# Peptides against a protein of PDB entry 3WG5: the designs that were tried, part 93

Target 1, 218 residues: chain A of PDB entry 3WG5
Amino acid sequence: LAKNIVYVAQIKGQITSYTYDQFDRYITIAEQDNAEAIIIELDTPGGRADAMMNIVQRIQQSKIPVIIYVYPPGASAASAGTYIALGSHLIAMAPGTSIGACRPILGYSQNGSIIEAPPKITNYFIAYIKSLAQESGRNATIAEEFITKDLSLTPEEALKYGVIEVVARDINELLKKSNGMKTKIPVNGRYVTLNFTNVEVRYLAPSFKDKLISYITD
Target 2, 218 residues: chain A of PDB entry 3WG5 as posed
Amino acid sequence: LAKNIVYVAQIKGQITSYTYDQFDRYITIAEQDNAEAIIIELDTPGGRADAMMNIVQRIQQSKIPVIIYVYPPGASAASAGTYIALGSHLIAMAPGTSIGACRPILGYSQNGSIIEAPPAITNYFIAYIKSLAQESGRNATIAEEFITKDLSLTPEEALKYGVIEVVARDINELLKKSNGMKTKIPVNGRYVTLNFTNVEVRYLAPSFKDKLISYITD

## One batch from the design tools (peptide; made by RFdiffusion4, then SolubleMPNN)

Design b2_p14_6_s1 (from b2_p14_6, 8 letters changed)
Fold by OpenDDE base, seed 1:
Structure b2_p14_6_s1 (fold): chain B 218 residues (1-218), chain C 218 residues (1-218), chain A 14 residues (1-14)
Amino acid sequence: as target 1 above (218 residues)
Amino acid sequence: as target 1 above (218 residues)
Amino acid sequence: GSDGIELEVLSAAK
């Protein structure tokens, strides 16, 4: 029997291999306890595409629903964060948050100008982000535009366009609004109806390593 | 007469054009008030090289000393943050912070692997980071290794190797330790001896736009 | 310093 437990953890800062470790640790803890879900309070400007893809894969392999919650107000799921969100079982945003801006860049030139990714890389990420959107039944057109137009959306816009599922001010509102929703991707091959009736919320603190690495990478 | 005022502002998250605007705004406020210095509490995993270079230039053009303070514990001046720090008039770190990891990357391949920057770009940033170190009388060898070895340093290591000038637990300790130090780069063509005797500390809050953009980019 | 493609928000320089 799934415990009526929902884990909440925070992931903040750049998406790196350490962020993968955080996701893995948090999801693993929640899986071990057979939690109803884990909510990841995500606040990221982006980061590494490799780490991002690994995180997406880890989410997709989760034995429990992983909810990406762009929180608190002022947070973003930018770039890599958008991919992660689009790869998750449910996306929520707090008011005053943002999502999008997914254009891949190679880096910066001598003059500090952005080195655009070659078309092959851009096209790859277009295909990838669209696949995430399609697999989750989210707006693949907007997902593409996150790259092609470097589009960023408000929570209201993201909800309106079918990029996300919920706008919620806090965890309690998120739990209320997402209760009874089906996951946007399967868990163990099945779309799960979220049951947030009479749940215990358990907060996961960052590990010492998480603090150190977020300290190093943040 | 320079007011015995020190401004303190926070810059957190990815280095973007919005971060440039934050730096510009904060430094401009402090310049207008003829502050003894501005301390930027920096916590960044990195970001855009163009924005980084613009920020470095803005710092170099500052009419007052700009102190980059990697703060609080758990913060980093990673990648772009390292360049910014190396381009500043004084670098301080709190215990439990980090600096380094400056390897330029082009992005991520189809399989999510890192696309290494071509040698031309890597070499450019090597030259650039070394120039910042040399201009500031900091360890140019370690600055290069921030790229070539993707090196990250603790505050103690960074101090030991002559990458930074101060380790301080808080603003008060920073002011005490940096009092009487000369800036590592000139202000208006002159190396300034910092005078933090009997200073008023004024905190600058992020603007609404800063909060929104940090929300978008964070 | 993980060389990742920074999927960063390209702020359109307006």
Scores: peptide ipSAE 0.047, ipTM 0.350, DockQ to the pose 0.211; fails the geometry check
Fold by OpenDDE base, seed 2:
Structure b2_p14_6_s1 (fold): chain B 218 residues (1-218), chain C 218 residues (1-218), chain A 14 residues (1-14)
Amino acid sequence: as target 1 above (218 residues)
Amino acid sequence: as target 1 above (218 residues)
Amino acid sequence: GSDGIELEVLSAAK
């Protein structure tokens, strides 16, 4: 029986336009091969709102399911990473990872203090994060609290609250647990049932440019 | 006689993926109307290298001349802004503006100090900025020094050194001075002679989204 | 490393 291909790629570090290019490249490769899904191993402390929005849009436009997997243990989908996850077809987290802390900031002052976003911006991101949660059938109240309370959750809490779909220790457990799950958002206008019964896992490596950019942005 | 349309749009603040979207939108509008050119009034302290590279590529792919105009007085094309300018079809600066200071940084430490880019990254951007200068027939030595010496230039210095093409106080003077100039890079593979003898200036406003993003990123 | 401009990093407040 022909094996369903599942791609696995890593995105680590700050969310930037280079991160968008990585997402775009990885998803495009997986789309071209008509993969069952792509799993993005995500580890990010956050990043740019603009890049985040573009990544979310790119995920939403994917012809295949995009699974955001907060991995490895110790990784986070912090801030921008949470938005990306909430915009994805499936969220998985490894034990010892975190998600949340989504309060928008304008940056850091010269003394290293956070410059808070004005209420208008905060409210915009509240509306945005709630929309992502609602569209994906995830907990919009918790999504709002990721901003308003700067809440961070464990995988177990995130699963319990209906923010994420899977807690998995590794790719094999992720594939096993997510097999037969429906995507939380449509793929080409249709909710897809994931089929991981006979899969070949293909790992994508960062391009030289990706490595360079990651090195520059990190 | 049918007036040649020249679009004018403003891009202010940090160079991000949202800035790319602004460039793309503005250039696309001008392309659709077969404008003689678009003038982007640029005021930026810098931004993301990835967004910058995408903007440069978008400019290079433009079907019409893209003029980067460092404006108004007090504005800068700092860091990423310099790369964008050097990648454009024509650079203009208003009196009292600046260009340069292109040293790549990894960011700011918690104490607000600049985290310097490793030599490999610095060398990459040196090669990149030199290529932009050479491709556009501009001073590649000064372009390199924008990084190595963190050099910033006045409009008069930049003109003198062959970094920019025009010093102009306003759009009218810019149109007058640039009339009959050839683009410094090709438009659709051909160097274009600018024709501003009978022009209608059309100002493009930021979209609501552009305003929001600009507000968020600034 | 993003050049000089403070990215509106939706960064988690560490």
Scores: peptide ipSAE 0.023, ipTM 0.280, DockQ to the pose 0.206; fails the geometry check
Fold by OpenDDE base, seed 3:
Structure b2_p14_6_s1 (fold): chain B 218 residues (1-218), chain C 218 residues (1-218), chain A 14 residues (1-14)
Amino acid sequence: as target 1 above (218 residues)
Amino acid sequence: as target 1 above (218 residues)
Amino acid sequence: GSDGIELEVLSAAK
């Protein structure tokens, strides 16, 4: 029987409109091939709220499960990355990664100090992040504390508190551990049970444009 | 007597962190040379709120007058561009340009529709834009309407309503018309009278990085 | 011209 395909792609750096384009492209490829899932290896310090919201929406509209995997060790799903993760069908983290620190900021002052978001904006994102957590059956209290306490969690803590679903060292362990899990949000209106029993892993490379943008932003 | 220097630089496209870097670099060059002023030829559809706020702050901290010039014809100072203009020492517009349309959005949906900002965010930016207008002695009512009515103005309307200070077809006309005007906000705590009687105009070119980023974002 | 609010990580200045 033909192996079901699982795609793996890397998204690294700040969340921007270009990051949305990457997500859209990668998910579209996986949709076209009727993949069992796509795994996005995510490493982000955060980025733009608009791009983040668009990415969340794109994930939620995906015809296939989108798994956010905070990878490799040393990576983070910080700020915008946490929102993206909470908006996804499954969250995994590698040991030595982190998630959280979601306090919105309006930017950095010239001296490098943070310009804090007004309470109105902060409260909006509290409501938003809690909604993502609630819709996905994840810990909404911790989601709130990602903002209110600027909380960051280890994979083990995040798993323990019901923020994430899997701790995995690599793609193979992720596939093994997530096999038989239901998506935390619907795919085309239905919760899907992940079937990774007989899968082929295909890696998606960044486009030339993606590489060029990353080169300029690094 | 050695001609006072006026720098001219172009900033085009979306307002981002890279745009901040451009503003910072250009203003720094002009500061180092003790220029009479720097004119930024601005053409922007808007961009990031954080980058915008940083740019406004950088302008307000400038040791020399920063003149925002919406140029060339067909250009706009839309959304973030309007805030930047309102935060500057002098605003000029070329005929056939526009200013305004400052309604904050959270982004675009997949179908290209706007995701509106919640009232809390909208109200924050109303307060902010009004503060910029008030501090600069510009029309705060119109500044509010840039958001509440998504108002866009022609140069002639903007001048008439006291949003901007100058309508000029080119740099030479701008220098002529703005000569003897006081800055609308302080420079180093003092309102400065612009002296463009005997000036040398120097054009600042974008860096290689600036060109590369613009090429990728276009 | 979406004034996108940024969600950047407050780098905990440790």
Scores: peptide ipSAE 0.034, ipTM 0.423, DockQ to the pose 0.280; fails the geometry check
Fold by OpenDDE base, seed 5:
Structure b2_p14_6_s1 (fold): chain B 218 residues (1-218), chain C 218 residues (1-218), chain A 14 residues (1-14)
Amino acid sequence: as target 1 above (218 residues)
Amino acid sequence: as target 1 above (218 residues)
Amino acid sequence: GSDGIELEVLSAAK
């Protein structure tokens, strides 16, 4: 039986192997407590594709719903963050946040210029991001355009285009709006109807390691 | 008995969990073949601190000497790359490469500006990079200045200051110059004298996964 | 070697 608990944790900064560890730790804690869901407040400029893919897989393997919440106002789910969001059970955004800009790059030149990814890699990620969108019943055309046009959307646009499910100012509004929604991907093979009636909100603090690594990567 | 084999592999782009997988795969292959050493041709602008720390740990746990070679000309061991190099059994650089610029950042702002790391994180990495330098008998003062002054060095400067061990134009010169050198950190608890007399050089190709992930992360 | 792919927001180079 799921407890009337929703966990909330923050993940900020670049997507890395440590970001994976953060996701894994937070989701594992919430799984162990049989939480109704975990909300990850995400603010990321992007990061590494491999870490991103591992995070997506970790979310897909979650025993509980994982809600990606682009928060606070001014935050973004940029690049890798968009893929992660599209791989999650529900996407929410706060007003004044952004999602998109998913073009893969090989990195930065010594002069700070972007090194473009070869077409084969770009095409791989187009296929991958479209798959995430399709699997989650989200707008795969826009997902592709996040790469091909380097598109970035407001919460209102993302909601309108069917990229995300909720626009919410805070956790309370998110819980209110997402209550009764079905997950966009299955949990243990089943689509879950979220039940946020009389839930206890538990905030997970970053571990010392999380603080250190976020500090190092941020 | 170590075989008269030296493996050479390339790692390029940002340091991530996949970069860890690359290091792990390459080192594991060379370990399984009881190679005399593995040379990793490194070209990185930096990446994630957690992945970097895992890579350093993987190098330290290697059953064979791991040589970091900043190569080709124009390459860098920037940020995370410097930490990795300082954690390795031997550092070489090609002429026209660079090492340093180790200041931790929290990432990039929406406007592309660097988000500075909090002092606590900066101080942690100062301690960490100094430890790597000290453990490897390299210049810990310069290692600290890679953070505090965002110092970047040429191969000639890095050699002069005792940050690296070899300047080499190519693999053949590297093998020639490093032959008879002791590792700067132990292998299985012992400092190893490198023996590159009559060695077979084996180049490791990136796996399909490596090519894909490098394409995704690059 | 397989170079890592970054998925970062293209900061508009000013």
Scores: peptide ipSAE 0.030, ipTM 0.284, DockQ to the pose 0.100; fails the geometry check

Design b2_p14_6_s2 (from b2_p14_6, 6 letters changed)
Fold by OpenDDE base, seed 4:
Structure b2_p14_6_s2 (fold): chain B 218 residues (1-218), chain C 218 residues (1-218), chain A 14 residues (1-14)
Amino acid sequence: as target 1 above (218 residues)
Amino acid sequence: as target 1 above (218 residues)
Amino acid sequence: GSDGIEIPVLSAAK
């Protein structure tokens, strides 16, 4: 019986257009091989809203389930990372990670102070993040509070509040716990039941370009 | 008599945090060598406002004159590039280049349409760009119109309207034409008269990181 | 501090 393939890739750093390219590349590879799913190990402090929205769209257009895994311990899915997670088919977090802190900013002033987004923008992203949560059957109230209260959650809290689906220490535990779960959003118009029985895990390395970008952003 | 040194470096592509690093590196090198000036050959479609503001600040903090040269023919100092230019000690443009189109946007929607900035943001950048123009003794009315009318200008128009100081085909012509000009903003609190007599031109190559970024952004 | 969603005020690359 042909082993189901699950791809695992890493995305680290600020969410930018390059991050979109990484997502696109990784998902495309996994799609081409008809993988059961792709797990993206995500560690991000946030980034650009436009890139984030494009990434969310790319995930939603995926022919296979895209699992966001906030990993390793110490990692975060902050700001843009939270949106990406909420736009995905399944969210997992490792112990010692965080999610949230989604308050939109216009950037940093010369003194390093945050330039607040005007209410119109903030409200736009409130509506957007709530839509992602609602579409995925996740906690839209908490999603809003990620912005309005700049709330950050532990994996246990996020699980408790219905923001995420899995707390797992590693890929093996993730696969075990997520086996038999339905995707939180459709794959090609259908909610998919994940099958991680007899799975081959394939790690995707960053492209040379990805490594370069990561090296530059680190 | 020790030859005065003028550094020349290229900055191409979107204005990002990496672009800030490029500016910082280039200016720092030129400062360390007590160069007469640094010329940044700029070709940008625009980019991030925060990075732009940081770049402007870095230029304004420079111990030496920073000349923005929109180059080569076909290049532009669009949007963020215009702000950077207006924040600099001298602006030059090659024939066949453009400057302007400074309308702030929140990004691109999934369909590629522009998300308009709310009036508060637009007004902030109007005030900001006007301040840059005013501080540099450049045309603040046109600077505003770069936003309000999304105006773009040719080098000849930009010169005519008092947005830029020099139209030059190459570095040699630029040095010749700008020789004896005063900086449009202070260097260390003083307006400097440029001295490009008996100048050694030194080209700064992109760092390995810069090349990587450029390769990724191209 | 988590980087808020940077709403890069971008100009449209023409």
Scores: peptide ipSAE 0.109, ipTM 0.718, DockQ to the pose 0.669; fails the geometry check
Fold by OpenDDE base, seed 1:
Structure b2_p14_6_s2 (fold): chain B 218 residues (1-218), chain C 218 residues (1-218), chain A 14 residues (1-14)
Amino acid sequence: as target 1 above (218 residues)
Amino acid sequence: as target 1 above (218 residues)
Amino acid sequence: GSDGIEIPVLSAAK
């Protein structure tokens, strides 16, 4: 029986237009091969709002399930990473990772202090993150608190509060635990039941450009 | 007689944290050598607000005059570049360059459409850009219109309206025309009269990291 | 520190 394909790709560093290109490339490859899903191993401190919104939209338009996996231990889906996760079909976290800290900022001053976003922008992103949570059937109250309290959660807390769906130590445990789960948002207008019983895992390498960008942004 | 040193460095592409590092490195080198000034050849479509604000602050803290030179012909000091220019000690433009188009945006949608900034952010940047213009004795009305009308100006228009101080085709003409000009903002609490009568021009090369970033961002 | 969502000041370079 032909094994269903699951792609795994890594996205690390700041969320930028290049990160969007990575997402687009990875998802497109997985779509073209009619993969069962793509797993994005995500480790990000955050980044640009525009790139984040575009990535979310790209995920929402995906022809296949996109699983955000906060990995490895020590990784984070911080700020923009949380929005991306909340916009995805399934969120998993490895033990020792974090999610949250979503307060929008205009940036950092020279002394490293945060330049605060005006309240209207904060409110815009509160509405946006709550929408992502609601659309995916995740905890919209906690999603709001990721901004209002700059809350960060452990995998266990995030699972407990219904922010994420899976805690897994590795890809094999992720596939095992997510097998039979329904996507939290539709794929082509339908909630898909994940089938990971007989899958081939294919790793997508970063392009040379991706490696170069990560080297520069890390 | 020991020649006064003028440094020239190029900054091209999007304004990011890396661009800040470039500005900081270049200005620091020029400061350490007690240069008469540093000229930054600027060509940017814009970029990050935080990086821009940090660059402006770094220029304002400079121990030497920082001249923003929109160069070569075809270059722009667009968006963030205009703010940086307005925050500098002297602005020059080459013929065939542009300055302005400062409307803050949240970014670009997938279809390339602009994601509009909320009015409060627009108003914040209006206040900010007007402050830069006022502090430097430049046209604050035009600075506001760079946002409200998304205005772009030619060098001749920018000079006419008192946005910039010099139109120059090359470094030699810039040095000649700016010789004897006072800085538009203080250097160490004093307005400095530029002395370019007997100067050595030293070019600062981008670091390997700078080259790599520009290659990726271009 | 977690980089907050940065709001770029991008102009549409025409």
Scores: peptide ipSAE 0.039, ipTM 0.543, DockQ to the pose 0.731; fails the geometry check
Fold by OpenDDE base, seed 3:
Structure b2_p14_6_s2 (fold): chain B 218 residues (1-218), chain C 218 residues (1-218), chain A 14 residues (1-14)
Amino acid sequence: as target 1 above (218 residues)
Amino acid sequence: as target 1 above (218 residues)
Amino acid sequence: GSDGIEIPVLSAAK
């Protein structure tokens, strides 16, 4: 019996237009191979709002389930990373990771202080993040508090509060725990039950361009 | 008589944190050499608001006059570039360039359409751009219209309406026309009269890192 | 520190 393929790719660093290109490339590869799913190992402090929104849209347009996995231990899905996760078909976190801290900022002043976003920007992103949570059947109150209280959660808290679906130490545990779960948003207009019973894991490597960009941005 | 030094540097492309680093480096070099001024040849379609605000602040903190020169012909100081220009000690434009189009956007959708900023963001930037114009004694009504009407101006129009101070074909004409002008904002708390009667022009080259970043972002 | 969502991009309308 031909094994269903699950792709795994890593996205690390700031969310930018290049990060969008990575998501697009990785998802496209997985779509072309009719993969059961793609797992994105995400570690990000945040990034650009436009890139974030484009990534969310690209995930929502995916022909296959896109699983965001906050990994490895010590990683975070902070700010933009939380939005991306909330826009995905399934969220998993490794122990020792974090999610949240979604307060929109205009940036950092020269002294390193945060320049606060005007209330309407903040309110826009509150509405947006709540929409993502509601559409995915996740905790919209906590999603709002990621902004209003600058809240960050542990994996255990995020699971408890219904922000995420899985806490897993590694890819194998993730596949095991998510097997039989329904996607939290539709794939091609339908909620899909994940089938990880007979899968082959394939890792996607960053392109040379991806490596070069990461080298410059790090 | 030791010639007063005027530095010239080029900044091209999107306004990012790397662009801030370029501004900071260039201005610092010019400050260290007690230059009469630094001229930044600017060609930008826009960029990040945070980087833009930091650049404006860095210019305002400069110990020497910072002249923004929209150059060469065909260049623009669009969006973030207009804010940077309005925050500078003097604005010049070459014939065939443009300034304006300052409407804040959240980005581009996947179909290439603009995602509009919420009204409060727009209003914040209206207030900000008007402040920059007022502080520099430039046309605050036109500055507002750069946002509200998505207005773009030719050099001749920008000069006529009191948005900019100089139209010049090249560096030599710029130096000649700006000689004896007062800075539009203070340098070290004082409005400075530009003295370009006996100057040496020194060009600052982009760093290797700057070249690498530009290669990746282009 | 978590970099907040960078808003807005000031780009010229194409």
Scores: peptide ipSAE 0.137, ipTM 0.701, DockQ to the pose 0.731; fails the geometry check
Fold by OpenDDE base, seed 5:
Structure b2_p14_6_s2 (fold): chain B 218 residues (1-218), chain C 218 residues (1-218), chain A 14 residues (1-14)
Amino acid sequence: as target 1 above (218 residues)
Amino acid sequence: as target 1 above (218 residues)
Amino acid sequence: GSDGIEIPVLSAAK
């Protein structure tokens, strides 16, 4: 029996192997407590493709719904963050946030210019991001354009185009609006209808290690 | 006029953006002092492809010879470390070290199994590693096999196959054996003959940040 | 600026 508990955790900064550990830890805690869902408040400029793919896989293997919430206002799910969101059970965004800008890069040159990824790499990520969109019933054309046009969207645009499911100002509005929605991907092979009636919201704090990593990566 | 100074610095652990910062800092210090060369004592199990490519580029842009020394005994230039070595002006290995095992992976599954890279990614890195070998006049066939066969070599094998230039037990033997060798790639457009006659060896210590990152990644 | 997606891990097969 799912406890009427929703966990909320924050993931901020670059997507790395440490970010994977955060996702794994947070989801595991919520799974162990049989939470109704976990909401990850995501604010990322991007990061590693490998860590991103591992995070997507971890979300897909979750025994509970994982909601990606681009929060607070001013936050973004940029680059790797967009892939993670598209791999999740539900995407929400706060007003004043952004999603997209998913063009793969090899990095930055010494002059700070972007080193473009070769076409083979770009095409791989186009196929990958489109698969995430298709599997979740989200807009695969826009997902491709996140790469090919380096497109960035507002929450209102993302909602309009069917990239995300909810625009919400805070956790309470998110819970209210997502109540009764079905997950966009299965949980343990089944699409789940979210039940946020009379839920207890529990916040998961970053570990000491998480704080230290954030301090070093900022 | 090059000062009769050779810098030695250590880079240990996973190849990340922080490792790039270490390479950049160490090479910059040695460049500023007009060192004859910098020796990087490398011990890595692998890491990020982007950081690796940036490190290779930084080495190629160096105003001084950058010698990669797989050291101490028991160390490896595995995965990303092999690419970095192949991109350098001279490669040395201590007895009891290894080089190779360059097969790209997407990461590890939850069960700890390797997620294989798609053929498009693998083929990209095959082309890349072969280019590094060819540009440096090293064995491109073995470079490819570092990926296709996940091959690992001893120092003696790597020397025999023309992957590396020197087997040395310590810095003094390295300096002795590499004295009079030409760099395998240009320094500022010219192949340099190394002159290690009466050199002062200066050790560069890790920064506090480098130590902290090592502590977190270990 | 958004950091582009960084390409996959090179890890030695254990």
Scores: peptide ipSAE 0.101, ipTM 0.628, DockQ to the pose 0.690; fails the geometry check

